# Designs tried in a protein design run: peptides against a protein of PDB entry 4AID. Part 11

Target 1, 242 residues: chain A of PDB entry 4AID
Amino acid sequence: FDIKRKTIEWGGKTLVLETGRIARQADGAVLATMGETVVLATAVFAKSQKPGQDFFPLTVNYQEKTFAAGKIPGGFFKREGRPSEKETLVSRLIDRPIRPLFVKGFKNEVQVVVTVLQHDLENDPDILGMVAASAALCLSGAPFMGPIGAARVGWVDGAYVLNPTLDEMKESKMDLVVAGTADAVMMVESEIQELSEEIVLGGVNFAHQQMQAVIDAIIDLAEHAAKEPFAFEPEDTDAIKA

## One batch from the design tools (peptide; made by RFdiffusion4, then SolubleMPNN)

Design b1_p8_8_s3 (from b1_p8_8 with H3E H7N)
Fold by OpenDDE base, seed 3:
Structure b1_p8_8_s3 (fold): chain B 242 residues (1-242), chain A 8 residues (1-8)
Amino acid sequence: as target 1 above (242 residues)
Amino acid sequence: SLEERLNA
């Protein structure tokens, strides 16, 4: 197996991005680990556009599979195969920052699937899922202008905390999720308790600074493991306005 | 959006 791995220290935790071991049939596949939380992201894209396709058909599916021994928090599979509220929310958190980064005019079907394989009950798999999805897309050869990074920021004891544990989040006055590129903030989602706009904006800046190490780690992984870029020529949409 | 304001 040609396994490529990048390991960094990130917020006092070990982040591992790995490719080449599992899901090799996908266009991109990344196993991401932080602490003992483990996610698998897969990216698959169609090599042609469907006739009459008028919108970009991106589907993001985040899933917390209840493994036999543990109730994954939020992973109540109601019998009807519908995603939980958490799975729906996290799928949107992943979708929002990646959707605008696809090359304009690309309308081939893209499917991103993030599966929680293990949960340590300390590290939330949502941020890890965002990072893994970004990495899987960068490895896929899809016309994706990533990577994105992501971070959660808490406000605990008058300080910013990068990716607080689930227990630290109970004491946090801020739940701030940020995703972005090296140069831009692409998404902010926040729940805030009685904090100034200055502290919140400082939290966004802190998140964006802290995610650069993740962006760099994805780039380094992609340099060693990415597939050849899919040959996509955007139709000159300016010519149709004549 | 907040994102647009942060990138401006």
Scores: peptide ipSAE 0.033, ipTM 0.759, DockQ to the pose 0.045
Fold by OpenDDE base, seed 1:
Structure b1_p8_8_s3 (fold): chain B 242 residues (1-242), chain A 8 residues (1-8)
Amino acid sequence: as target 1 above (242 residues)
Amino acid sequence: SLEERLNA
């Protein structure tokens, strides 16, 4: 199998982005690993627009499959059921920064699926899922103007912490999730305990700086493994108003 | 938005 892999050190952890092993039937597919947390992102897009489609039909689904039932205390087989609150939230965290980056006028169906394959109980799969989804879209050939990077920032003992562990987050006064391109911040979500606006803004800047290594890693992976771009020409909708 | 303020 032609497997392409990018490995970087990121926040004192090894991030691995891999393509070409799993889900080859998808337009893009990335296996992302940080610690012992593993996610699979897949991107699929329709090669034509549905008749009468008036909006961009992007669907993002984040799923925590109970594969790690042996390591997760209380890992009952959750029935194939309604998404959890976490799964719904993380699906939105992935959706928000990527949706604006599609070429204007593209109305073909796009489906992004992020599946947690393994969870180490230290590294949260949400940030890893955002990174993997970005990478899968960049590999797909869809008219996506990414990559995005993502980072979580904590505030522990008067310092910023990149992608704090679940245990470090218990001591953190900040849960700040940032997503962006090389040049722009696309999304900020924050839960903050009695911190100044200066510390919060500094956290956003810190996140945006730290995610550049991830953006560069996705670009390097895409240069070696991306499909040819889908030939999409936006209909000149301005020509019909003349 | 906060994002708009950061990109300005």
Scores: peptide ipSAE 0.032, ipTM 0.756, DockQ to the pose 0.046
Fold by OpenDDE base, seed 4:
Structure b1_p8_8_s3 (fold): chain B 242 residues (1-242), chain A 8 residues (1-8)
Amino acid sequence: as target 1 above (242 residues)
Amino acid sequence: SLEERLNA
């Protein structure tokens, strides 16, 4: 197996991004690990546009599978069914920052699937899923202008905490999820308990700074493992408005 | 948006 791996220290934890061992049938596939939380992101894109496709058909599915049930809080054999509220929310958290980064006019079907394989009860797989999805897209050859990074920021004992554990989050006055490129913040989601705007804005800046190491790690992985870029030229749709 | 304000 031609396995490529990038390992970084991130927020006092080891982040591992790996490709080439699993899901080789996908356009991009990344196994991401932080602590003992493990996710698999896969990216697949159609090589042609469907006739009459008028919108960009991006689908993002975050899922917690039954094989991980013994390692997921609540241990529920989730029947193959409607996504949980959490799965729906995390799917949106992944979708929002990546959607605008596709080349304008690209309307080929794109499917991103993030599967939680293991949960350590400390590291939430949502942030890891965002990172893994970004990496999988960068490896895929899709016309994606990533990577994105992502980070969760807590406010614990009067300080910012990068990717707080589930236990640290109980003491946190902030749940701030940020995603962005090297240059821009693409998405902010926040739940805040009586904090100043200054602390919140500082949290966004902290997140954006801390995610640079992840962005760099994805770039390094992509340089060694990305597929050839899909040759895409947007149709000049401006010619029809004349 | 907040994101637009942060990137401005």
Scores: peptide ipSAE 0.031, ipTM 0.752, DockQ to the pose 0.046
Fold by OpenDDE base, seed 5:
Structure b1_p8_8_s3 (fold): chain B 242 residues (1-242), chain A 8 residues (1-8)
Amino acid sequence: as target 1 above (242 residues)
Amino acid sequence: SLEERLNA
C-alpha cells in the first residue's frame, strides 16, 4: 500500500489528509480527519465526453448516512432515499467553488462523493468535506485548477474564530463559510446576527488567509501522490470568433 | 456579488 499523509495544525486542531488506503479504484480518494471527525472524498471522471454533451456534467454528493455506532446521541433512522436538507446544502457548498475551476471546454462526467465516516460532535464535517473534495480532485488527474481551501469563521467574544466547534457556534454572531484558491475567493455563504459589513469583510479576509495552510497541504500531498494529468486539449474557443 | 467585489 502506497499511503501518503499530510498533517498540519490548523485552527488549534490537527488536520490529516491521507490517500492510498481506501477507494483506490477512484481517480482520487482522500481520507480527511479533524479531531475525531473523519470524511472520505472520492473523485471519479469519465475518460471521454458523451456525444452531444453541451454542459459540464459535475455531480457532488455529500452523505452523512453511517455515523460509527455509539458516538451520535439520538440515532434517527434516516429514512432511505432522499438527501437531508444538510446533505443537499453541503453538496452545494462543495459544488459552487469547484465548478468554475475546471478547464473550459471539459465536458466529461465528474462525480465527487463525500462520505462522513465519523463525527466527533465538535467538528462539523462540511468544511472537512470541502477540503477533502478539493484534495481528491487534485490527486485525480482531472483538469481541475485547484486546490481550493475552505474555512468557517465565527465571531465569539469580539474575535474571529477559525472553524468554531458546534458549542462555540451557539455563542457565535456569525456563521461564515468561505472557499477559495490561493489567489481568489470563489464562494461566500453567511448567516450574520447584527454585525457590521466591516466585521463580515474582515471575516472573509481572515478565512482566506487561514485556508492558505490547507491549500499548501493539498499541494504538498499532490506533489507526492497525484496521478498524471489527464491528457485534455481544450477546444480553441478563439477560433469560433473569426 | 460579494465574491465579485472581493476579487475586483
Scores: peptide ipSAE 0.033, ipTM 0.764, DockQ to the pose 0.045

Design b1_p8_8_s4 (from b1_p8_8 with H3K H7Y)
Fold by OpenDDE base, seed 1:
Structure b1_p8_8_s4 (fold): chain B 242 residues (1-242), chain A 8 residues (1-8)
Amino acid sequence: as target 1 above (242 residues)
Amino acid sequence: SLKERLYA
């Protein structure tokens, strides 16, 4: 197996991005680890557009496997069939920043699946899932103008905390999730307890700065392991309206 | 809250 791995220190934790071991049939596949939390992201895209396709058919599915549920708080055996509220929400958190980064006019089916394989009860798999999905897309050859990074920012004892643990989040006055490219913030989702706009804006900037190391790690992994870019030229649909 | 939705 040709296994490529990138390891960085990120927020006082080791982040590992690995490809080449699992899901080799996908266009892109990344095993991401932070602490003892482990996620698998896969990206698959159709090599042709369906006849009559009028929108970009991106599907993002975040899922927690039942064997990981023994370590997930409140993880009663949810019957295998319907995504939880968490799974639905995290799927949207992943979808929102990646959707606008596909080349305009690309209407081939794209499926991103993020599977939580292990949960350590400290490191939330949502941020890790966003990072892994970004990496899997960058490896796939899909016309995706990523990578994105992501970060969670807390506010604990008058300071910003990068990717606070579930226990640190109990004391946090802020739950700020940011996703972006090297150059831009693409998505902000926040819950705030009576903090100034200055602290919140500072949190967005802090998140965007801290995610650069992740973006660089994805780029480095892609340079060594990405598939050849899919040859896609958008039809000049603007020329037909002239 | 997002916190409650993500961690509840």
Scores: peptide ipSAE 0.015, ipTM 0.526, DockQ to the pose 0.021; fails the geometry check
Fold by OpenDDE base, seed 4:
Structure b1_p8_8_s4 (fold): chain B 242 residues (1-242), chain A 8 residues (1-8)
Amino acid sequence: as target 1 above (242 residues)
Amino acid sequence: SLKERLYA
């Protein structure tokens, strides 16, 4: 097995991005670890467009396995088949920033699956899932203009906290999730308790700054482990209509 | 660079 691993310190925690051990049948696959929270992201894309495909068919599916659910707060017996509210929300959080980064005119089916394998009850797998999905796409050879980074920002005791623990989040006046490229913020999602717009905007900037280390880590991993880029030339007709 | 290939 040609296992490639990138390890960084990020917000006082060790982030590990690993490829080459699991899910080798995917176009891209990344095992991401922060603390004892572990996620597997896989990216698969079709090598051709379906006849009559008029939109970009991206599917993002975030899943928390029942084996991990014994360690996931609120892990009720998920009836087989429907995503939980959390899984639905996190799937959207991953989808939103990545969807615009695919090359215009690319209408091949893309499936991103993020699976929570382990949860430590401290590190939320959603941010880790966003990072892992970005990394998996960058490794896949899909025409994806990533990477994205992601960060959660809390506001605890008058300070920004990068990726607050679940316990720190109970004291946080902000739940701010940001995703972006090296150059741009792509997505903001926030729940805020009585904070000024200035603090919130500062949180977005803080998140974007802090995610650069993750973006760089994904790039470093991809330089060593990415597949050859899929040969895709957009038809000129889609360039004229925008 | 990979950046250039990812952004090209």
Scores: peptide ipSAE 0.021, ipTM 0.613, DockQ to the pose 0.397
Fold by OpenDDE base, seed 5:
Structure b1_p8_8_s4 (fold): chain B 242 residues (1-242), chain A 8 residues (1-8)
Amino acid sequence: as target 1 above (242 residues)
Amino acid sequence: SLKERLYA
């Protein structure tokens, strides 16, 4: 098997992005690991547009499998089939920053699936899932103008914390999720407890700076493992300059 | 674009 792997230190944790071992039938597939949390992202896109397709048919599905929850004390058997509230929210968190980065006029069906394979109870798989989805899209050959990076920022003891653990988050006055490209912030989602706008804006900037290492890691992986770009001519040539 | 970086 031609397995490509990128490993970086990120926020005091080892991030591993791997492709080529599993899900080879996908256009892109990335196994991402941080601590003992493991996610699989797959990207699949149709090679033709459906007749009469009037919108971009992107679907993002984040799933926490019951076997991943087996390490979670009190992880009830999730009924197979209906997404939890968390799975629905995380699916939207992944969707929001990636959707605008597809080339304008591309209306082929795209499916991104993020599956949590393991959860260490310290590292939340949502950020890891965002990173993995970005990487899988970059490997796929789809006309995706990524990568995106993502980061969670906490505010603990008067300082920013990159990707706080679930235990550190209990003491955090901020849950700030940011996603962006090298050049732009694409999405901000925040839950804040009595913090100034200055601290929050500083958190966005901190997140965007810290995610650059992830963006660079995805680019490096893609340079060695991406499929040939799908031959697509955009309806608007000005959209290529972005 | 990523496309330009990956395929230049």
Scores: peptide ipSAE 0.017, ipTM 0.609, DockQ to the pose 0.243
Fold by OpenDDE base, seed 2:
Structure b1_p8_8_s4 (fold): chain B 242 residues (1-242), chain A 8 residues (1-8)
Amino acid sequence: as target 1 above (242 residues)
Amino acid sequence: SLKERLYA
């Protein structure tokens, strides 16, 4: 197997992005690890558009498998088949920043699946899932203008904390999730307790700065492991205006 | 909880 791996230190933790071992049938597949939290992201896209397809058919599914969640005290016995509220929310967190980065006019079916394989009870798999999904798309050859990075920012003891642990989050006055490209913030989701707008904006900037290392890591992985770009020429929508 | 969704 041609296994490619990128490892970086990120927020005092080791982030590992790996491809080539698992889900080789996908267009892109990335195993991402932070601490002992492990996620698998897969990206698959159709090589043709369905007749009459009028919208971009992107689906994002984040899934926490029961065996990975089994360490979570009070972990909901997820009945087989229906996404939990968390899975639905995280699927949207992944969808929101990636959807606008597909080349305009691309209407081939795209499926992103993020599966939590292991959870360490310290590192939330949502951020890791966002990073892994971005990486999987960049490897896939899909006309995706990524990568995105992602970060969670806490506010603990009067300071920003990158990707605070679940325990640190109990003391945090901020739960700020940011996703973006190298150049732009694409998504912000925040829960804030009694903080100034200045601190929040500073948190967005901090997140965007800190995710650059992840973006660079995805680029480096893609340079070594990406498939050839799918030959997609957007139909000249300007020619219909003549 | 002010969930401000800032969509840029």
Scores: peptide ipSAE 0.014, ipTM 0.531, DockQ to the pose 0.028

## One batch from the design tools (peptide; made by RFdiffusion4, then SolubleMPNN)

Design b1_p9_1_s1 (from b1_p9_1, 6 letters changed)
Fold by OpenDDE base, seed 1:
Structure b1_p9_1_s1 (fold): chain B 242 residues (1-242), chain A 9 residues (1-9)
Amino acid sequence: as target 1 above (242 residues)
Amino acid sequence: AQPVTGVKP
């Protein structure tokens, strides 16, 4: 196996991005690890558009498998077949920032699947899943104008905390999830307890600064491991109006 | 920056 790995220190934790071991049938596949939390992201895209396709058919599925559920609070009652509220929410958190970054006019089917393989009960797999999905898309050759980074920011004892543990989050007055490119914030989702707008805006800026190391790590991995870009030219629909 | 490490098994 040609296994390529990037390792960085991020918020006092080791982040590992690995490709080439698993899911080789996907266009892109990344195994991401933070602490003992492990996720697999896969990206697959169709090489042609379906006849009559008028919208961009992106699907994002975040899944916490039952084999990881022995380490997931509340995992005892997964009815096989419907996403949990968490799985639905995290699928949207991944979808929202990536959807606008596809080349305009690309209408081939794209499927992103994030699977939680292990949970350590400290590091939430949602942020790790966002990072892994971004990396898998950058490796795939799909016409995706990423990478995105992502970060969670807490507010504990009057300070910002990058990617707080699940226990630190119980003491946090803020749950702020940010996703963005190198140049821009693409998505903010926030739950806040009696904090000023200044603290929240400072948290967004802190998140965007802290995610740059992840963006750089995805770029470095892609330079070594990405497939050739899929040859896609959008049909010049403006030339038919002359 | 730590380099990307490739393992060829």
Scores: peptide ipSAE 0.005, ipTM 0.461, DockQ to the pose 0.034
Fold by OpenDDE base, seed 3:
Structure b1_p9_1_s1 (fold): chain B 242 residues (1-242), chain A 9 residues (1-9)
Amino acid sequence: as target 1 above (242 residues)
Amino acid sequence: AQPVTGVKP
C-alpha cells in the first residue's frame, strides 16, 4: 500500500487525512479522522461530457450508515431509503461551497460520496465530511479550484470554540458552520441565539482563520498524492458568438 | 486558487 497521511493538531484534536488505503478505484479518496469519528470521502468524475449536457452535473451524497452489527428484529432492510433530513442537509453543506469552485464550462458528471464509517458521539462528522470531500476532490485531478476548509464555531462562556463537541453545543449560543478557500469565505450557515452581529462576524473570521491549517494540510497531502490534472480546456464560448 | 497537483513519481 502506498499510503500518504497528513496529521495536524486542530482545535485541540488530532485531524488525520489519509489516502491510498481504501477506495483506490475512485479518482480521489480520503479517509479522514478526528477523535474517533471517521469518514470516507470519494470523488469520481466522468472523462467526457454527455451529449446535450447544459448544466454542471455535480452530485454530493453524505451518508451516515449505521453499521448495525445486530439483527434488527423486523427484517426491513432500510434499503436505499430516502436520505434522512440530516443526510440531506449535510449533503447540501458540502455541495454549496464546492460547486462554484469548478472551472467554468466543466459539465462532466462529478460524484462526491461521503460515508460516515465511525461516530464517537462527540465530533460531528459533517465538518469532517466537508474537509474530506475537499481533500478527495484535490487528489482526483478534477478541475476543482480548491481546497476548501470548513469549521464549526460555537459561543460558550463568552468565547469562540472551534468544532465544539455535541455536548458543548448544548451550551453554545451559536452554531456557525463556515466553509472557504484560503482567500475567501464561500458559505456560511448559522443558528444564533441573541448574539450581536459583531460576535457573529467575529465567528466567521475566527472560522476562516482556523481552517487555514486544514487547507494547508490538504495542499501538503495533494503535493504527495494527487493525480495528474485532467486535461480540460474550457471551450471559449465567446468564439461561438461571432 | 489553482488545482493542487501531486508531484509525479
Scores: peptide ipSAE 0.007, ipTM 0.472, DockQ to the pose 0.109
Fold by OpenDDE base, seed 5:
Order: structure tokens, then C-alpha cells, then sequence
Structure b1_p9_1_s1 (fold): chain B 242 residues (1-242), chain A 9 residues (1-9)
């Protein structure tokens, strides 16, 4: 089986995007690694719309499985069955920037699953999960107008830090998560300690600039490994007004 | 940037 891999240096860390080894039954599947943190993203989409479907049925599920317990902070045996607060929040962080990038009128079911396979206690799997989900969608053939990139920005010792470690984040006055396309910021989430608006806006711009290398890496991977685009023509909603 | 590499197992 052909494994396709893209490797870049990103924020002083090696980012690896791999496809073709795991979850080959998905429409898209990406194994993403940064440091020793490893996530698997899978994208699956229905090839038809359900009768009477009135909304876009996108589901994003981020999960930190118990087999990674002992490498995840607070990794006491979580009872199988309910997402943690973190898993719920990260699922939303992935959902928000990708949802608006689907072709208007596409109402086929889409499922994105991000599974943390390993955590190194340095690199948070949330950003890696966002990147992996974007890559998996771009490989899937779904009518997704991605890729998105993502970045976390810290403010440590009067400077922006790309994807700070969990230890660097203790000294950070900012936890800024940004997701966007090549051309636009799609989502910002921030926790900020007494920083000027100028520093925060500068952090958003820094994030958007730094994620371009990831966007380019996803595009390069997709050029070599994407499935054929799903033939989707949006129904001309103007034809119902005659 | 490193090119996309294909590994055949």
C-alpha cells in the first residue's frame, strides 16, 4: 500500500502528515505527528443526502482515548462514554472553522473523528487535531473549500511563541488559537492576561502567517494523495423562485 | 519543504 508523507519544520518542531497506512476505509485519513504527540483524523461523508435534510449534518468528534492514559494530563481511567470538557471544546474548535468551508447546499452527512493516539506532554493535540482534520477533509473528495491551518500563539517574555509547550504556556500571558485559510482568518479563541489589543491583533496576524506553511503542506499532500472530488452540483435555489 | 514521499511497504 502506498504511504504518502509530508514533513515540515514548524515552530521549531517537526510536523508530519501521513496517509495510506491507517483507516484506509475512510474517505480521508491522516496520521499527524508533532514531537511525540500523534493524532489520527478521519473524514467520512455520505454519497447522498437524506430525504428531507434541511441542515448540513457535520459532526466533529475529538477524543483522547484511555489507551493514551498516562501520557495525557489527568489520565485517570475516564469511564468510556461521555466526552470530557476538553474533548467537547476541541471538537468545537475543529468544527467552527471547517463548517463554513463546505459548498453551500451540501447536506450530505459528514463525520470527522480526531483520535489522540499519543501525547508527549509538551505538544497539545488540539492544534495537531485541527491540522489533521483539515488534511483528512482535503484528501476525502468532500466538497470542502479548505485547507485550513491552525496555530496556537503564546506571549512569553515579550514575544510571540508559535505552539508553545505546555510548560511555556504556564508563563504565557496569552493562549490564542487561530484557524484560517490561506486568505482569511476563520476562527479565533483567546484567553488573555492584561495584554493590549495591539499585541492580541498582532498575535492573530502572527498565527495566520505561521499557519501558511501547514496549509501548503496539506495542499502538497492532497496533490499526491487526494481522492477524486465528489461530483456535487448545488441545486440552483434560484429555480424555486419562478 | 520536503517533497511528499511515497513509501511502498
Amino acid sequence: as target 1 above (242 residues)
Amino acid sequence: AQPVTGVKP
Scores: peptide ipSAE 0.006, ipTM 0.471, DockQ to the pose 0.033
Fold by OpenDDE base, seed 2:
Formats: sequence, C-alpha cells, structure tokens
Structure b1_p9_1_s1 (fold): chain B 242 residues (1-242), chain A 9 residues (1-9)
Amino acid sequence: as target 1 above (242 residues)
Amino acid sequence: AQPVTGVKP
C-alpha cells in the first residue's frame, strides 16, 4: 500500500489527512482526523456523461454511521434509511462550496460520501467532513477547481476561536461556518447572538485566513497522491454559435 | 511545510 499522510497543527489541534489505506476503489479517498474525531471522505465520478444529461449530477452524502453513534451527542441509534436533519444540513454545507468549483460543462455523475467513523465529543465532524471531501476530490482526478478549506469560528470571551469545541460553543455568541478557496469565500453559514456586523465580517475574514493552512495541506497531499487529471475537454459550445 | 510522509506497508 502507498499511504500518504499530511499532518498540520490547526487551531491548537492536530489535523491529519491520510490516503491510500481505505476505500482505494474510490477515485479519491481521505481519512481525516482532528483530535479523536475521524471521518472518511470518498469521491467517485463517472468516466462518461449519461445520454441526455442536462444538469451536473453531483450528490453529497454526509452520514453518521450507527457504530459511531455511541460517541455522537444525543445517543440515538439512528435507524438506517432516512438522513437525520444534521446529516441533511451537513451534506448541504459540503455541497454548497464544492458545486461551483467543477469545470463548466462537466455533467458526469459525481458522488461524494462523508462517513463519520469516530467522534470525540469535542470536535464536530462537519468541518472535518468538509475538509476531507475537498481533499478526496483533489485526489480523485475529477475536474474540480479546489481545494476548499473550511473553518468554524466562535466568539468566546470577546475573541475569535477557531473550531471551538462543542463545550466552548455553548458559551460562544457566534457559530460561523465558512468555506472557501485560497482566493475566495464560497459559503457562509451563521448563527449569531447580538454581535455587530463588524465582528461577523471579521469572523469570516478570520475563518478564511485560518483555512489557508488546510488548503495548503490538501495541495501538498494532492501533489504526492492525486491521480492523473481526468481528460475532460468541455465541448466548445461557443463554436456552435458562430 | 512538513513533507507528506509515505508509508509503504
């Protein structure tokens, strides 16, 4: 096996991105760890477009498997079948920033699956899932113009906190999730308690700054472990308008 | 940047 691993210190925690051990049948697969929270992201894409495909068929599925449920806050054995509200929301948090980054005209089926394998009760797997999905796509060879980074920002004791623990979040006046590229913010999701717009905008900037280390870590991993880019040429639809 | 470590099992 050729296992590639990138490790960085991020917000006072160790982030590990690993590929080559698990899910090698996927186009890209990343095992991501922060603290003792562990997620597996897989990216799979079709090598051809379906006849008559008119939209980009991207599916993102975030799932918290029942074997991890003994460490998931709320302790419910989720019955197999319907995504929880959390799983649906996190799937959207991952989908929103990645969907615009696919090359225009690419209409091959893409499936991103993020599976929570372990939860430490401190580090939320949503941010880690966003990072892992980005990394898996960058490794896949799909025509994805990533990476994205992601960060959660809290406001605790009058300061920004990168990826606050679930306990620190109880004291936080802000739950701000940001995703972006090196150059741009792609998505913001926020729950705010009586904070100024200046503090919120400062939180977005703080998140975007702090995610650069993650973006760089994904790039470094991809340079050593990415598959060859899928040979995709968009049909020159402009040549039909002449 | 710390290098990507490859482990060959």
Scores: peptide ipSAE 0.007, ipTM 0.481, DockQ to the pose 0.034

